# Designs tried in a protein design run: peptides against a protein of PDB entry 5FRP. Part 57

Target 1, 225 residues: chain A of PDB entry 5FRP
Amino acid sequence: VEWTESIPQIIATREDISKELNQALAKTFIDSDPRVRRTSVMIFNKVPVTEIWKNITNKAIYTSLLHLAREKHKEVRELCINTMAKFYSNSLNEIERTYQNKEIWEIIDTIPSTLYNLYYINDLNINEQVDSVIFEYLLPFEPDNDKRVHRLLTVLSHFDKKAFTSFFAFNARQIKISFAISKYIDFSKFLNNQESMSSSQGPIVMNKYNQTLQWLASGLSDSTK

## One batch from the design tools (peptide; made by RFdiffusion4, then SolubleMPNN)

Design b2_p14_6_s2 (from b2_p14_6, 5 letters changed)
Fold by OpenDDE base, seed 2:
Structure b2_p14_6_s2 (fold): chain B 225 residues (1-225), chain A 14 residues (1-14)
Amino acid sequence: as target 1 above (225 residues)
Amino acid sequence: TSRAIAGGLTGKEL
């Protein structure tokens, strides 16, 4: 753990990290101790993306990072999912594609598929996290249409079949959620009007309101888990 | 996988 904690400082101060150091770092991502794995993932959060690409040249490190998205240890997994999504976004924004970094880009370009494939685990906590990182890092809000489309095409260009299926299902769900929220608002407005509530439609709208709330709530993870 | 998608991605019908 202590050794791994020193790595961010080494990367920040050195222009070139030895092959041996890269190999040693690669081993920390598969260490049996979850604390070591966690610390290893944190390197990607503590070091600027440009310095990571410059100094971390062992492709096994990136492959191992992506593998931790399915880690059994919850804290390590959650950290990894956030880290890899952010790293992907930062890489797209700051790293040029060159012949020298092609092999690493081939791995990084699979991050979107890796994330969308997590929906197949059918875990509500994982689903919520994946939803969050999609909106925050993978497909963030972009007011420029050309930039938004370019990002979308970049993300989709490396999708596997399962990721595409998840993508379409995700979008369909978003439409349904939007519709449900709209209904919730309408029902709330109706129920807040005393005259409307006292009408023959009052009980009917109340029932629909409750159904809408239950539906919305069912899509949320249990905060206690 | 289809069940996982249905449960996790599409949700229940309103």
Scores: peptide ipSAE 0.016, ipTM 0.646, DockQ to the pose 0.153
Fold by OpenDDE base, seed 4:
Structure b2_p14_6_s2 (fold): chain B 225 residues (1-225), chain A 14 residues (1-14)
Amino acid sequence: as target 1 above (225 residues)
Amino acid sequence: TSRAIAGGLTGKEL
């Protein structure tokens, strides 16, 4: 743990990280202690993306980072998911594609697929987290149309079949959620009117309102779990 | 997998 905690400082201060250090760092991602794995993931959060790409040249480290997305330890997994999504976004924004970094980019370009494939675990907490990182890091709001389209195409260009399926399902869900929210608003307006509530339609709308709420809530994780 | 995706990603039909 202590050794791994020192790595961000080393990367920030040293221009050249030895092959041996890279190899040692790679081992920390598969350490039996979740604290070590957590600390390893945190390197990608603490060190600027440009410095990571410059100094972390062992592809096994990046592969191991991606593997931790399916980590059994909840905290490590959650950290990893956020970290890799952010790292992906930062890499797209700040790192040029060169011949020298091609092999690392081949791994990093699989991050979107890795994340979208987490939906197959069918865990509501994971789903919510993946939803969040998609909107925050993978496909963020971009007012420039060309940049937005380019980002989208970049994300999709490395999708596997399962990721595409998840992508389409995700988008379909968003449409359904939007529709449900619209209905919720309409029903709420109706029910907030005393005359409407007292009408013959009152109980019917109340039932639909409750169904809509239940549906919306079913997509939310239990914060207590 | 399709059901899991449908349940998790698309939810039940309203």
Scores: peptide ipSAE 0.015, ipTM 0.651, DockQ to the pose 0.157
Fold by OpenDDE base, seed 5:
Structure b2_p14_6_s2 (fold): chain B 225 residues (1-225), chain A 14 residues (1-14)
Amino acid sequence: as target 1 above (225 residues)
Amino acid sequence: TSRAIAGGLTGKEL
């Protein structure tokens, strides 16, 4: 753990990280101790993306990072999912594609697919997290149409078949959620009016309101579990 | 498989 904790400083200050260090770092991602794995993931959060790309040259490290998205330890998994999504976004923004870094990009370009494939686990907590990182890092709000389209195409260009399926399902869900939210708002406005509540439609709208809420809630993770 | 995934992703139909 302590050794791994020192790595960010080393990467940030030195231009040449030895092959041995990269190999040692690669091992930390598969360590049996979740604290070690956590610390390893944190390197990607603590070190600037440009320095990561410069100094972490062992592709196994990146591959291992991606694998942690499915690990059993909840905290490490959650950290990994956020970290890899952020790292992907930062890489797209800051790292030029060159011949020298092509092999690493081939791995990094699979991050979106890796994330979308997590939906197949059918875990509400994971789903919620993946939803979050999609909006925050993968497909962030972009007012420029060309940039938005370019980002979308970049994300999709490396999808596997399963990721595409998940992508379409996600979008379908978003449409349904949007509709449900709109209805929720309408029902809320109706129910906030005393005259409307006292009308013959009052009980009907109340029922629909409750159903809408239940549906919306069913898609959310239980924070207590 | 697609329905199962869709069901997991979208939950019950409204």
Scores: peptide ipSAE 0.020, ipTM 0.652, DockQ to the pose 0.147
Fold by OpenDDE base, seed 1:
Structure b2_p14_6_s2 (fold): chain B 225 residues (1-225), chain A 14 residues (1-14)
Amino acid sequence: as target 1 above (225 residues)
Amino acid sequence: TSRAIAGGLTGKEL
């Protein structure tokens, strides 16, 4: 743990990270101690993306980072998911694609697919986290249409079949959520009107309102878990 | 009615 905790400082201050150090770092991602694995992931959060790409040249480190998205230890997994999504976004924004870093980019380009494949775990907490990182890092709000389309195409260009399926399901869900929210608002307005509530439609709308709320709630993770 | 779409992504009809 202590050794791994020192790595961010070393990377930040040195330009010549040895092959041996990279090999040693790669081993920390598969360490039996979850604290070591956590600390390893934190390197990607503590060190600027440009320095990571410059100094971490062992592709096994990046591959191992992606594998931790399915880590059994909840804290490590959650940290990893956020970290890899952010790292992907930062890499797209700050790292030029070169011949020398091609092999690393081949791994990094699979991050979106890796994230979308997490939906198949069928865990509401994971789903919520993946939703969050998609909106924040993978497909952020971009007012420029060309940039937005380019980002979308970049993300999709490396999807496997399962990731595409998840992508379409995600979008379909978002449309349904939007529709449900609109109905919720309409029903709420109706029920807030005393005359409408006293009408023959009052009980019918109340029932629909409750169904809409139940549907919306069923898609949310339990905040207590 | 609910439709299984892809793993954890399940669509329920409103």
Scores: peptide ipSAE 0.022, ipTM 0.648, DockQ to the pose 0.146

Design b2_p14_6_s3 (from b2_p14_6, 6 letters changed)
Fold by OpenDDE base, seed 1:
Structure b2_p14_6_s3 (fold): chain B 225 residues (1-225), chain A 14 residues (1-14)
Amino acid sequence: as target 1 above (225 residues)
Amino acid sequence: ISNQIAGGLTGKEL
């Protein structure tokens, strides 16, 4: 643990990280102690993306990072999911594609597919986290159409079949959520009108309102879990 | 399995 905790400082200060250090770091991602694995993931959060790409050249480290997205330890998994999504976004923004880093990019380009494949676990907490990182890091709001399309195409270009299926399901869900929210607003407006509430439609709209709320709530993880 | 996954991803029909 202590050794791994020192790595961010070493990477940030040293231009020449030895092959041995990379090999040692690769081992920490598969360590039996979740604290060691956590600390290893934190390297990607503490060190600038440019320094990571420069100094971490062992492919196994990046592959191992992606594998931790399915980590049994909840804290490590959650950290990994956020870390890899952020790292992907930062890499797209700051790292040029070169011949020398091609092999690392081949791994990094699978991050979106890796994340979308987490939906198949059918865990509400994981789903919410994946939703969050998609909007924050994978497909952020971009007002420029060309940039937005380019990002989308980049994300999709490395999808496997399962990731595509998840992507379409995600989008379909978003449309449904949007529709439900629209109905919620309309029903709320109706229910706030005393004349409308006293009408024959009052009870019907109240029922639909409750159904809409229940549906919206069912898609949210229990914040208490 | 596909329907369960779809149900988890798309939510229950409104």
Scores: peptide ipSAE 0.022, ipTM 0.656, DockQ to the pose 0.147
Fold by OpenDDE base, seed 4:
Structure b2_p14_6_s3 (fold): chain B 225 residues (1-225), chain A 14 residues (1-14)
Amino acid sequence: as target 1 above (225 residues)
Amino acid sequence: ISNQIAGGLTGKEL
């Protein structure tokens, strides 16, 4: 743990990290102690993306980072999911594609697919987190149409079949959620009108309102878990 | 697959 905690500072201060250090760092991602794995993931959060790409050249480190997205330890997994999504976005924004970094990009380009494949775990907490990182890091709001399309194409260009399926299902869900929210608003407006509530439609709309709320809530994770 | 991804949202009609 202590050794791994020193790595961000080393990367930030040194121009070149030795092959041996890269090899040692690679081992920390598969350490039996979740604290070590957590600290290893945190390197990607603490060190600027440009410095990571410069100094971390062992592809096994990046591969291991991606594997931690399916980590059994909840805290490590959650950290990893956020970290890899952010790292992907930062890499797209700040790192040029060169011949020298091609092998690393081949791994990094699989991050979107890795994340979308997490939906198949069928865990509500994971699903919510994946939803969050998609909107925050993978497909963020971009007012420039060309940039937005380019980002989308970049994200999709490395999808496996399962990731594409997840992508389409995600989009379909978003449409359904939008529709449900629209109905919720309409029902709420109706129910807030006293004349409407006293009408024969009052109880019917109340039931539909409750059903809509239940449907919306069913997609949310239990905050107690 | 839709139910797995949507946490039950995609499989239920409103």
Scores: peptide ipSAE 0.016, ipTM 0.650, DockQ to the pose 0.156
Fold by OpenDDE base, seed 5:
Structure b2_p14_6_s3 (fold): chain B 225 residues (1-225), chain A 14 residues (1-14)
Amino acid sequence: as target 1 above (225 residues)
Amino acid sequence: ISNQIAGGLTGKEL
């Protein structure tokens, strides 16, 4: 753990990290101790993306990072999912594609697919997290149409078949959620009007309101579980 | 597969 904690400083200060250090770092991602794995993932959060790309040249490190998205340890998995999504976004923004870094990009370009494939686990907590990182890092709000389209195409260009299916399912869900929210708002407005509530439609709208809320809530994780 | 995936991803129908 202590050794791994020192790595961010080393990467930030040294222009050339030895092959041995890269190999040692690669091992920490598969360590039996979740604290070691966590610390390893944190390197990607503590070190600037440009320095990571410069100094971490062992492909196994990146592959292992992506693998941790399916880890059983909840905290490490959650950290990994956030980290890889952020790292992907930062890489797209800051790292030029060159011949020298092509092999690393081939791995990094699979991050969106890796994330969308997590929906197949059918875990509400994972789903919520993946939803969050999609909107925050993978497909953030972009007012420039060309940039938005370019980002979308970049994300999709490396999808596997399962990721595409997941992507379409996600979008379909978003449409349904949007509709449900719209209805929730309408029903809420109705129910906040005393005259409307006293009408024959009052009980009907109340029922629909409750159904809408139940549906919306069913898609949310129970934070207590 | 699409329906099961859709069901898992989209939840129950409204």
Scores: peptide ipSAE 0.022, ipTM 0.661, DockQ to the pose 0.148
Fold by OpenDDE base, seed 2:
Structure b2_p14_6_s3 (fold): chain B 225 residues (1-225), chain A 14 residues (1-14)
Amino acid sequence: as target 1 above (225 residues)
Amino acid sequence: ISNQIAGGLTGKEL
């Protein structure tokens, strides 16, 4: 753990990290101690993306990072998912594609597929986290249409078949959620009107309101779990 | 797996 904690400083101060250091770092991502794995993932959060790309040249480190998205330890997994999504976004924004870094980009370009494939685990907590990182890092709100389209095409260009299926299902869900929220608002307005509540439609709208709330709530993870 | 994915991704129908 202590050794791994020193790595961010080393990466920040040295222009070239030795092959041996890269190999040693790669081993920390698969260490049996979840604290070591956590600390290893944190390197990607503590070190600027440009320095990571410059100094971490061992492919095994990047592949191992992606594998941690499916690890059993919840805290490490959650950290990894956020880290890889952010790292992907930062890489797209700050790292040029060159011949020298092509092999690393081939790995990084699989991050969107890796994330969308997590929906197949069918875990509500994982689903919520993936939803969050999609909106924050993969497909962020971008007012520039050309930039938004370019980002979308970049993300989709490396999807596997399962990721595409997940992508379409995700989008369909978002539309449905939007519709449900709209209905919730309409029902709420209706129920806040005393005359409307006293009408024959009052009980009907109340039932629909409750159903809508239940549906919306069912899509949320239990924060206590 | 497909149905489970659909359920996880789309939720129950309203």
Scores: peptide ipSAE 0.017, ipTM 0.656, DockQ to the pose 0.150

Design b2_p14_6_s4 (from b2_p14_6, 5 letters changed)
Fold by OpenDDE base, seed 5:
Structure b2_p14_6_s4 (fold): chain B 225 residues (1-225), chain A 14 residues (1-14)
Amino acid sequence: as target 1 above (225 residues)
Amino acid sequence: VANQIAGGLTGKEL
């Protein structure tokens, strides 16, 4: 009986502790020190997704995480982009949608849109990173057609207009890249053949090969910047 | 600080 009477107090205390912790954590995401912000983002990498959803109930934390994708500090931004993409994927795989977590899901469901909107910054480093996280976390390879379609529909269902535009542009770019790679392979095979290289077509193919390489390289970020 | 916060969230030292 005494134990049962103590349970409400324990629950209340835990909720209070949880609330205070959430409030404190929310402040760290907007701290002026990038090291603090970085450390805050790392929580999402170190703590299991199920525990994050259970214990982090303040919406402002999730909103702040998403905002860091556009922050000025490069390292924190890059970490945030990877973290939020991974967190999104893990959440889809491990977290059930309930009435209680609906409000958090409304934020998390905007992660794909947030990421696709980064293409409008027109930064090659950001673009490369977004490309990477799309293939790794948002739209990973899935051999099951139904699962693949379901994931795609889930990702798209919360897109804003700008994200849709970016999505279509991305897909169009992928087709172009695929074609260019195919041509690169064909030209490489041709140039690897000594007889073909010595033919009248040799110089022409060499020129096309170089143009193809230049085009492919132009889409890559400069790692030195 | 984040490790302490993370530890508080999981109840485990991270």
Scores: peptide ipSAE 0.049, ipTM 0.746, DockQ to the pose 0.018
Fold by OpenDDE base, seed 4:
Structure b2_p14_6_s4 (fold): chain B 225 residues (1-225), chain A 14 residues (1-14)
Amino acid sequence: as target 1 above (225 residues)
Amino acid sequence: VANQIAGGLTGKEL
């Protein structure tokens, strides 16, 4: 733990990180202690993306980071998912594709697929987190149409078949959620009108309102779990 | 799984 905690400072201060340090760092991602794994993931959050790409040249580190997305330890997994999504976005924005970094990019380009494949775990907490990181980091709002399309194409260009399926399912869900919210608003407006509520349609709309709420709520994780 | 995601885990259409 202590050794791994020192790594961000080393990366930030040293121009050249030894091969041995990279090898040692790679081992920390698979350490039996979740605290060590957590600290290892935090390196990607604490160190600027440009410095990570410059100094972390062992591809096994990046591969191991991606594997932690399916970590059994909840905190490590959640941290990893956020970290890799952010790192992907930062890399796309700040790192040029060169011949020298091609092998690392081949791994980093699989992050979107890795994230979308987490939907197959069928865990509500994971699903919510993946939803969040998609909107925040993977496919953020971009007012420039060309940039937005380019980002989308970049994300999709490395999808496996399962990731594409998840992507389409995600988009279909967004449409359904939008529709449900629209209905919720309409029902709420109706029920807030005293004359409408007292009408013969009042109980019917109340029932539909409750069903809509239940459907919307079913897609949300229990914060107590 | 894809249908469950699209259906809000209930598989039911609103």
Scores: peptide ipSAE 0.010, ipTM 0.544, DockQ to the pose 0.154
Fold by OpenDDE base, seed 3:
Structure b2_p14_6_s4 (fold): chain B 225 residues (1-225), chain A 14 residues (1-14)
Amino acid sequence: as target 1 above (225 residues)
Amino acid sequence: VANQIAGGLTGKEL
C-alpha cells in the first residue's frame, strides 16, 4: 500500500519511468488486498492523463484496470468504473493518436464496450453507475453537433455485438423514462387541481400516477443496500 | 439472454 501511494509523486516528478516500475505497478492491480487494488486505481485519478500516457507504458496495467470493472469487491469495482470512464473521456480530449501509443489506444478504445457490457450483469446498482458515467464521461452534453456526432461515432466504432445490443436497450429505456416523467408531470398537474381530483377521472388518474411512480422507482437502486 | 437484458434495461411498458 505505501509503495503504491508513492507512485503518483514519482510519475509527476520523473519524465522516464523505468520498465521495472511499470512491472511492479502492474502487479499491484492484481494484488490480493483490495486496498492495494484501490490505491492502484486511484493513480489514474491523481495523476494527469498526459502523465499517465507518458509514463505508464505497460499494456498489462490498462488491461488490468479494465478487468477490475467486474471484480467482486464493490468499492474497488465502483471506483474502477468511474475511473476508467473519466480516463477514457480525458484521453479523447487530451491525448493524440500516434504510432507510438497505438497499442495503448487499442485497449482504451474498448472502455465503452467494457462499460456497456456491464449491463449484462443485471445489477441495478451497476446499471445506475453505468448510466451515470455514460452521461458524464462517454457521451457528455455537447452543444456542438459536429463534436457530439464525432464523439458518438468514436464510442460506437469499437463496440462489440453485445455492447451494441446494450446501447440500443439503453436508448430505448431513455425514451420510456422520458415518457414516464412527462406523464408523471401531467398527472401531478391534474391531481393538484381540486376540481379535476373530485371528478370521475380523479381516481383513475391517481392510479396511473401511482403506477408511473412505481415504474420510475423500480429502475432505481436502493441506496441503502 | 440479450432480450432478457434488454427487457430488464427498458423495464415494463408503461
Scores: peptide ipSAE 0.018, ipTM 0.565, DockQ to the pose 0.135
Fold by OpenDDE base, seed 2:
Formats: C-alpha cells, structure tokens, sequence
Structure b2_p14_6_s4 (fold): chain B 225 residues (1-225), chain A 14 residues (1-14)
C-alpha cells in the first residue's frame, strides 16, 4: 500500500527532473561559448535517437538545434548540419509518429527545408556539406524502389517554396555533372589511345578534357542558384 | 554541463 502511494510522487518527481533537465539543456544550445554549443549538439550524436525522443521533450531544444545550422562559428555550424541530417534520417527509420510526439515531428519534418535553404547563403563550403548530407542522410541510395519513393515523398511533403526551387536546381546540376563525368570518361579513353592522341583530333580532345576537368572541379561546389 | 546531461540520458559517462 505504501509503495503504491509513493508511485505518483515518484512519477511527478521524474517529470520534474525531466523538465529541469530539458530546461537546462535548452539553455546550453544558446550559450555564448561555442564550446558549450558544440557539446550540446554532440548529445544528438552520442545518444541513441530513441533515447533522445524519449527524454528530450522540450521543442525549444529542437528548434535551437535547427537554428545552429546558420551559426557563425564554422565548427559548430558544420557539426550541426551533419547532426541534424543524421538525426532526421535516424528518426524516420526508428521513431513512430504518435499523438504525443507530434509537436516534435512538426519541427523535425522541417529539417529538409532547413538544409536546402542553406544553398541560398552562397557559400562553397556550406554547399559542399549540404550536398554530402543529402546523399548520405536525406536521400540516401536505396535499391528498393518503393522505399526510395516513400523517402522522397516524405522529404518533399514539408518543403517550403524556396526548398523546392533549390531541390530542382540541385537535380539539374546533378544531371549536368553526370554528363560531364561521361564526357570525361570518353575523353580519357581517347587520350589513352596513342593513335588517337597522335591524330588531328588529339589536341582538340585534350583541350576539351582540360575544360571538363576544370568544370568538374568548380561545378561540384556550385550553388543551386 | 552538456556532457553531464548526455551522460544522464545514456546512463554512461560520455
């Protein structure tokens, strides 16, 4: 009987502790010291996604995480971009959508838009990082067509207008890159043939080869604009 | 502080 009577107090105490923990954690994401902010972001990398969703219930923490994607401190920003992309992917794979976690999902579902909107900053390093996290976490290679389409639809379903524009530009760039790679291969094959290289076309193909390489070197970091 | 919080979430020192 006494044990049963203590259960409500224990539950209440745990909720209070959880609330205090969440409030304390929320403050660390907006701390003036970039080392504190970095350490806070690392929690999302060190703690399993299921435990994050269970214990981090303050929506302000997730909002603050997303805000750090535009952080001025390079190391914190880069860590945040990788972390949020990975966290999004892991959440889609491991977390069920429930009534209780709906408010958190509303924030997490904006991660794709947040990432694609970073292309508008027009920073080459940011562009390269966003490209990387798209291929690694957001729209990873999936051999199953149904799973791939489902993931794509999930990502697109919460896009804002700017993210859609960025998405289309990104895809157009990928097609161009693919074409350039194909040409690079063809030119390389031609130049590796001694007879072809000694022909009148040799110098012409060499020039095109060099142009293609220069384009690939610069184009991989091109903005989606 | 953040490491302590992370440790509390996992039950292990990070």
Amino acid sequence: as target 1 above (225 residues)
Amino acid sequence: VANQIAGGLTGKEL
Scores: peptide ipSAE 0.047, ipTM 0.742, DockQ to the pose 0.018

